Peptides against a protein of PDB entry 3OGK. Designs and how they scored, part 212

Target 1, 307 residues: chain A of PDB entry 3OGK
Amino acid sequence: ATPDRLSRRFPNLRSLKLKGKPRAAMFNLIPENWGGYVTPWVTEISNNLRQLKSVHFRRMIVSDLDLDRLAKARADDLETLKLDKCSGFTTDGLLSIVTHCRKIKTLLMEESSFSEKDGKWLHELAQHNTSLEVLNFYMTEFAKISPKDLETIARNCRSLVSVKVGDFEILELVGFFKAAANLEEFCGGSLNEDIGMPEKYMNLVFPRKLCRLGLSYMGPNEMPILFPFAAQIRKLDLLYALLETEDHCTLIQKCPNLEVLETRNVIGDRGLEVLAQYCKQLKRLRIERGADEQGMEDEEGLVSQRG

## One batch from the design tools (peptide; made by RFdiffusion4, then SolubleMPNN)

Design b1_p27_7_s3 (from b1_p27_7, 19 letters changed)
Fold by OpenDDE base, seed 3:
Structure b1_p27_7_s3 (fold): chain B 307 residues (1-307), chain A 27 residues (1-27)
Amino acid sequence: as target 1 above (307 residues)
Amino acid sequence: MLRPTQREKRMERLNALIAERKAARAA
């Protein structure tokens, strides 16, 4: 569909999701008009889609100007912005969004690539937003944002239920976890093992409602921090965990209510057997090929093609 | 070559970290 056709057919459209071409198409000379730019859509939104409150761009090229135009056009009517695997913008574009869209409930930039100028966008969000429910910049490269702003967001946004972040040291998020009383989902962070301090993370207090979790770089020494609430875990993202097959077995046995598991091939056939035995409510299993294949000389860590 | 996805980059970092931790435990 073209933007103009969309507005004519659906002038009262509330939600729009646009998908760019698969990345495989990028091997070919992408003509400038391949439909990967959001610009014509943002123009149409600004002019004709005045009821639009939810925008999801997936694998699109998004400029700061596009974000600025969208922000100003929708202002506090914009409830959801998802920049899913997008590129072409900087943190200035994000700043414009959070400055103008003060009632935004969902802000996602998962797997997006951007130029980071500063952390002002997160600070501005922290200072002015009280509506946020979902914040997701998982698998992004922010280095200039402050965990203190994340804590402020948690204190001010009582409906905050899902937060996915980059590689913050998890101990810097202690204040965030204390403030985020209604948080149900957390992904990201960074657990940095200290051989000299095995108890480094044992005193972490998680939000009481936490049931969807994906701690990055969690190893077997840190894994016990989950045991007190493992029975309430419904989703685990172990894609970036430092767990071996046996560690998977140990954790899975403690998660009888697990519905969604995302992990690497390191789970192995043994881990899958344990999963089948203990996780009777499992709805979705995602296994990705990861690093473990290069180092696993041992057959036990590979999911067989037969299974 | 296609620029690696953020997911791929993160996986590469994970791989490096696994290697580092294995080396540190062996030392």
Scores: peptide ipSAE 0.519, ipTM 0.903, DockQ to the pose 0.538; fails the geometry check
Fold by OpenDDE base, seed 1:
Structure b1_p27_7_s3 (fold): chain B 307 residues (1-307), chain A 27 residues (1-27)
Amino acid sequence: as target 1 above (307 residues)
Amino acid sequence: MLRPTQREKRMERLNALIAERKAARAA
């Protein structure tokens, strides 16, 4: 579909989802004829789609100018913006969105690549937004944002239910977790093992309604922090956990209400057997290949070359 | 070479961390 055909057919459109072609959009290698740029769509939104509340760009090229135009055109009417695996923008574009769209409820940049200039966008969001329900910059590289702004967002946004972040030290998020009383989902952070302080994370207090969780770099020493509420876990993201097969078995046995599991091949056949035995409500399983196989393939390859 | 996706970069970091922790436990 072309932008002009969409507005003519659906002038009262409230939700738009655009998907670019797989992988090629992330590298600025997509010609304009492939529909990888959002610019013509943003122009059409600005001119003709006056009721649009939700925008989802997936695997598209998005510039700061595109974000600025979208922000000014939709302002407080924009409730949802998802930049899913997008590229081409900077934090200036994000700043424009949060400055002009003060009633935004869902802001997602998951797996997007961008140039980080500063942390002002998150600060502006913290200072002015009270409507936020979903914040997701999982699998992104922010180094200039403050965990204090995340805490402020949690304090001010009473409807905040889902937050996915990058590699914040999890202890810097203690204030955030205390403030986020209605939080149901958290992904990201960073658990940094300290051999000299094995109980570094044992005093972490999670929001009482937390049932969807994915802690990055969680190892077997940190895993016990989940045990007090493991029975209420419905979704578990172990893709970036540092758990072995036996650790998976231990955790899965404690999660009888698990509906969604995302993990690596390290779960193994044994972990899958335990999952089938203990998690009767499982609806979705995602298994990805990780380093654990490369080490085994290299070891098996080394053994096969010696044999 | 196509630039790695954010997901691929994160997996590479994870792999490096796994290797580091294995080495530290073996020492």
Scores: peptide ipSAE 0.516, ipTM 0.901, DockQ to the pose 0.536; fails the geometry check
Fold by OpenDDE base, seed 5:
Structure b1_p27_7_s3 (fold): chain B 307 residues (1-307), chain A 27 residues (1-27)
Amino acid sequence: as target 1 above (307 residues)
Amino acid sequence: MLRPTQREKRMERLNALIAERKAARAA
């Protein structure tokens, strides 16, 4: 489909989702005239799609200029922007979005690749937004953003229900968790084991409504922090957890209401058996191959074709 | 080689951390 044909047919379009080509056709294999650039679509949005509230770009090339044009064209009418596995922009583009789209409810950059210039975009979002419901920059590389801005967002955005972040030290997010009273989903952070302080994270207080969780680098020593509310957990992302097969078994037994599990092959056939026994409400299971398979000599740590 | 995705990079970091923790427990 071409942008011009879309606007002529659907001038009152409220939601647009564009999917770029599969990964194999991206990066250095993308021809210059490939439909993977959002530029012609942003032009069309700006000129002809005046009712558009939601934009989702998946595997697209997005420039700062594209983001700036989109931001200015839609302003406070933009409620959702998802840059899903996109590339080509910098944090300046993000700054433009949050500066001009002050009523944005969903902002996603999950798995996007970008150049980080500064943390101003998150600061600007913290200073001016009160509408945010979903913030997701999971599996991104931000080093210049402040956890204090995240706390400010939580304090100001009463409808904030889902937050997925990069590798913030989880203790730096204590203020965020305290402020995020309506938070139902959290993914990311970083749990850093300290042999000298085995109880480093035991005093973490999570939001009372938290039921979808994925703590990065959570090991068996940190896992007990979930036990007080394990029965409330509906979704676990253990893809980036440092749990072995036995740890999976322990945690799964405590989560009888689990509906969604994402993990690595380290769960093993034993973990899958425990899952089947204790998690009768399970709706979705995702198992990915991890590098821990290369080191696990024990057959029990591998998911067989039978599982 | 195709540029690694963010997901692949994160998995590489995880793998490194797993190796570090295994080494620390063996010591």
Scores: peptide ipSAE 0.519, ipTM 0.902, DockQ to the pose 0.552; fails the geometry check
Fold by OpenDDE base, seed 4:
Structure b1_p27_7_s3 (fold): chain B 307 residues (1-307), chain A 27 residues (1-27)
Amino acid sequence: as target 1 above (307 residues)
Amino acid sequence: MLRPTQREKRMERLNALIAERKAARAA
């Protein structure tokens, strides 16, 4: 499909999702005309798609100029922007989006690769947005953004229900969690084990409605922080947890309402057995190969082909 | 060499952290 044909056929289009074919790293190997650049689509959006509220780019090249054009063209009419596994932009492009699209409800940059200049985009979002429902920069590398801005967003955006972040120290997000009263989903952060302070995270208070969770680097010592609300957990992302097979068994037994589990092969056949026994509402299971398989001398941690 | 995806990079970091924690517990 060409951009021009889209606008002619669907002048009142409200939602657009574009998927690039190859990984972003392969774009340099493909002729410019392969359709991996969003530029022609952004031009078409700007000129002809005046009712467009939702834009989703997946595995595409997006420049700051593209983001700036999109932002100015759609302004407060843009409710959703998803840059899913995209590349080619900087935080200046993000700044343009949040500056011009002050009523954005969903902002996603999950697994996108970008150049980080500063944290101004998140600050601007915190200062001016009150509409945000979903913020997702999971599996990204932001080092210059402030957890205080995230707290401000939570305080100002009463409809904020899902937040996925990078490697913020979880203790820096205490204020965020207190402010995010309606938060249902949280992924990311960083739990940093301190041998000298085993109770470092024991006083962490999560939002009362939290039911979808994925804490990064959570080990068995930190896992008990979930126990008070484990029964309400419906989705658990353990892909980046530091849990062994037995730890999985312990946690799974406490999550009888689990519907979605994402983890590594470290769950093992034993963990899968426990999952089947205790999680009768399970709808989706995702098991990824982790490098911890290479270090697991213990046969018990491998999912056998028998199941 | 294809640049690692963000997911791959994060997995590499996880693996490094696992190794570090294992080493620290063994010491």
Scores: peptide ipSAE 0.514, ipTM 0.901, DockQ to the pose 0.524; fails the geometry check

Design b1_p27_7_s4 (from b1_p27_7, 19 letters changed)
Fold by OpenDDE base, seed 2:
Structure b1_p27_7_s4 (fold): chain B 307 residues (1-307), chain A 27 residues (1-27)
Amino acid sequence: as target 1 above (307 residues)
Amino acid sequence: SFLPTQRELRQKKLDELIRKRKEERAK
């Protein structure tokens, strides 16, 4: 499909999702002539798609100029922008988006690769946005953004329900969690085990409505922080947790209302048995093969095909 | 040099952490 054909057929289009071609090493092996640039689409959006409020780019090349054009063209009419596994932009492009689209409800950059110039985009978002419902920069690398801005966002955006972040130290997000009273979903962060302080995270207070959770690098020592609200957990992302089979069993037993589980093969047959026994509402199970399987001599840690 | 994907970077970090924790527990 070409941009011009789309606008002619659907001049009142409100939502657009563009998917680039799946490529191995997409960020490194993008041919110059790859049709994965959003530029022609942004031009069409700016000129002919005046009712567009939701844009989702997946695996596409997005420049700062593209983002600036999009931001200015849609301004406060833009409710959703998802840069899903995109590349080619910097934080200047993000700054343009949040500066001009002050009523944005969903902002996603999950798994996108970009050049970080500063943390101004998050600061600007914090200073002016009160509409945000979903913020997702999971699996990104930000070093210059402030957790204080995230806290400000939580305080100002009463409808904020889902936040996914990179590897913020979880303790730096204490203020955020206190402010995010309506938060239902949180993914990311970083739990950093300290042998000298096993109780480092025990005083963490999570939002009362939190039911979808994926804490990065959570180990068995940190896992108990979930126990007070484990019964209300509906979705659990353990893909980047540091839990062994027995840890999985322990946690799963405490989550009787679990509907979605994502984990690695370390859950093992035993974990699956426990899951079947205790999680009767389970709807989706994702098991990925992890590198930790190469070191597990214990057959019990592998999901056998015998099921 | 091919820049690793975000997934690859996180996986590498995870693997490193797993290794470190195993080493610490073996002591």
Scores: peptide ipSAE 0.415, ipTM 0.866, DockQ to the pose 0.577
Fold by OpenDDE base, seed 3:
Structure b1_p27_7_s4 (fold): chain B 307 residues (1-307), chain A 27 residues (1-27)
Amino acid sequence: as target 1 above (307 residues)
Amino acid sequence: SFLPTQRELRQKKLDELIRKRKEERAK
């Protein structure tokens, strides 16, 4: 499909999802065509798709100019922007989005590769947005953004329900968790074990409605922080947890209402047995091959990508 | 060399942390 054909057929389009080529390695080799670059689509959005409120780019090349044009064209009508596994932009592009789209509800940059110039985009978002429901920059590398801005967002955005972040020290997010009273989903952060301070995370207070969780680098010493609310957990992302098979078994036994589990092969057959025994409401299981276990021929579970 | 995906980078970091923690616990 070409952008012009889309607008002619669907001038009142509200949501657009574009998928680029599947292999990240091919992004650098994508010819300058509409199949890889969002530019022609952004042009079409700006000119002819005046009711578009949701944009999802997956595995596409996105420039700062593209983001700026999109931001100015849709302004406060833009409710959702997902840059899913995209590349080619900097934080200046993000700044343009949050500056012009002050009523954005969903902002996602998960697994995107970009150049980080500063943390102004998150600060601007914190200063002006009160509509945000979903913020997701999971598996990204932001070093210049402030946890304080995240806290401000939580305080100002009463409908904030899902936040996925990079490798923030989890203790720096204490204020965020306190402010995010309606948060249901959190992924990311960084749990950094300290042998000299084994209880450094024991006093973490999570939002009361938290039920979808994926704490990065959580080990068996930190895992007990989940036990007080494990029964309400419905989704666990353990892909980047530092749990062994037995740790998985321990945690799974405490999560009888688990519906979605994402983990690595380290769960093993034993973990799967425990999962089957204790998690009768399980709907989705994703097991990825981790480098930590060489030998298990685990069948690639087709994770249905629910977009 | 193709730039590693964010996923690959994160997995590498995870593997390093696993190794480090195993070494620290063995002391």
Scores: peptide ipSAE 0.411, ipTM 0.867, DockQ to the pose 0.492; fails the geometry check
Fold by OpenDDE base, seed 4:
Order: sequence, then structure tokens, then C-alpha cells
Structure b1_p27_7_s4 (fold): chain B 307 residues (1-307), chain A 27 residues (1-27)
Amino acid sequence: as target 1 above (307 residues)
Amino acid sequence: SFLPTQRELRQKKLDELIRKRKEERAK
């Protein structure tokens, strides 16, 4: 499909999702002949798709100029922007989006690779947006954004229900969690174990409606922070948790209402058995192979084909 | 040069943390 053909056929299009060609090494090489540039699509959006509210770019090349044009063209009509595994832009492009699209409800840049200039985009979002429902920059690398801005967003955006972030120290998000009263989903952060301070995270208070979560680098010592609301958990992302097979078993037993589990092969056949026994509401299971398998002495840490 | 994907970077960090924690527990 070409942009011009799309607009001619669907001038009243409200939602557009574009997918670039799947590649194993998405960020390694950008072929010149790759139809993965959003530029022609942004041009078409700007000129002819005046009812477009939702844009989802997956595995696309997106420049700051593209984002700026999109932002100015759609302005407050843009409700959703998803830069899913995209590359080619900087935080200046993000700044343009949040500056011009002040009523954006969903902003996603999960697994995108970009150049970080500063943290102004998040600050601008915090200062002017009250509509945000979903913020997702999971599996990204930010060093210049402030957790205080995230707290401000939570305070100002009362409809904020899902937030996924990079490797913020979880203790820096205490204010955010207190402010995010309606938050249902949280992924990311960073749990940094301190052997000298085993109770480091025990006083964390999570939003009362939280039921979908994935805390990065959560180990068995931190896992008990979930126990008070484990029965409320519907989705767990354990892909980047530091849990062994037995830890999985312990946690799973406490989550009888679990519907979605994402984890690594370390769950093992034992963990799968426990999952089957205790999680009767399970709808989706994702198991990824992890490098930690090489360090496991226990063969039970491997999921067999019978599972 | 090949640039690592975000997934690869996260996995690398995870592996490093696993290693470090194992080392600390072994002390």
C-alpha cells in the first residue's frame, strides 16, 4: 500500500498502524530501499488524513522532522502516538509531540532507539498534559528525565492507568505511586538489591488498583513486596526479574487470579506445574529463553517440550 | 558497527546483575 492510495480510499481514517519489515537486527542496518521511513506517510497524514487520531509506527524510521510535522498537523486531535521499536529520532522530536499534542492520551516509545538530548519532553508533558492515560517508554534508555516529572504527570492526569518506564530506581518513584491513584499497570523501574539493607523496598506503597506489573530486576528478597496484593495481580511480567524456579513457584501460588504471565525458561517444568495448579484463570503464557540457563545447575530450570 | 537492540541491552544488563548477585551470595 502507498500513502496516497490510502488517503484516497479512506479520507476519514481515524487510526493508522504501519509496520516496517521485521528484522532480527532492527537497529543494526537500515537499507536504503527499505520502505520503513515514515516520511511519506507523515506527509500524507498532514495533507489528507485530517481525522486521524491514532498513529502507530512499528519498526519504522522516524526523524525529528517527521515528528514535528505530525505534531503540528494533528495537534490536539492526536490522541495516540506509538513509536514501537522505532529509530531515527531524538528527544527533540518527542518534545515537539508533547508541545503541540497537549491532549494526547497514549504516548508509547517502547523498545525504540533514539538519541537523548535532554529531559525536556517529559517535563513539558508534565506541565501541560492532563489527558494522558497510557505512558510507555519501557525498554528504553533515559538518563536525563526526572522521576519528579513522572509524579507530576500522575498528579495531573487523573485517567492515567498504565505506565511503563525504563530503569528508574524504584524508590525514586514513591511519589509517583502515591500520586497515581488510578494506576492499574506498571512495568519497569529498577530494583537494586542491597545485601546490607534487606528491607530497602519493604515499605513501598503501590497504587491500590495495581493489577498488571513487571518490576525489573526483582529478586527473591524484593518479591515479598508484592504479597499484600498478589491475589489482585492479573498480569505479571517477569522477563527481567531475577527469580529462580522456586521463586516463581512461591509467587505463582500467591497469584490465583493471574491471567497473563511473561517469564523466562527459568520457570521450569516445576513452575509450569504450579502455574497449572494455582492459576486457573490463566489466558496467556509467554516463555522466553534466557541466558541465565547457562548458569543453572538445576535441570528443572528448563522448560521441556512436554510443558 | 552493529548496534545492540534494546532487548539485547536489557538482557545484557540482566545477565550482569545475575552474575553480580551470585558473586555476592557466594561471599
Scores: peptide ipSAE 0.412, ipTM 0.865, DockQ to the pose 0.578
Fold by OpenDDE base, seed 5:
Structure b1_p27_7_s4 (fold): chain B 307 residues (1-307), chain A 27 residues (1-27)
Amino acid sequence: as target 1 above (307 residues)
Amino acid sequence: SFLPTQRELRQKKLDELIRKRKEERAK
């Protein structure tokens, strides 16, 4: 489809989702006309799609100039921007978006690759936005953003219900969790085990409405922090948890209202049996091949070399 | 050189953490 044909057919379009080619194809050949660049679409949005409030780019190449043009063209009419697995931009592009689109409700850059220049975009968002409902930069690498800005966002955005972040130390998010009174979903962070202080996370207070959770690097020692509200958990993302089969069994038994589980094959047959026994409301189960199998294959390879 | 995807980078980090924790428990 061409951008010009879209606007002629749907001049009153409110939501647009564009999907680029699979990433494996993007790395091998970026021909200029492969449809992977958002530039022609942003031009069309700016000129002819004046009612567009939601934009979702998936696996697209997005430049800072594209983001700047989009931001200025839609301004406070832009409610949703999703840069899903995109690349080609820097934090300057994000800064432009949050500067011009002050009423944005959903901002997502999950699994996007970008150059980080500074943390100004999050600071600007914290200073001026009161409309944010969903913030998602899960599986991204931000080193220059401040957890204090995240706390400010939580304080100012009363409708904030879902936040997914990178590898923030969870203890730095205490203020955020306290401020985010209506938060229902949290993913990311970083739980860092300390042998000298095994209870360092036990005093964490989570938002009272939290029911969808995916803490990164959570091990069996940290897992008990969930037990006080495990009965209200509806969705668990354990893809990046450091839980073994038995740990999965322990946690699952405490989550009778679980509807969605995402985990690695480490759950095993035993974990699946426990899941079937205790989680009668389960609607969706995703099991991915994880590092645990690669380690076993390497160990089997080592054993095969010793044998 | 294929730039690793964010997913691949995160998986590598996870693998490293799993390894480290196993080593610490074996001690």
Scores: peptide ipSAE 0.413, ipTM 0.866, DockQ to the pose 0.516

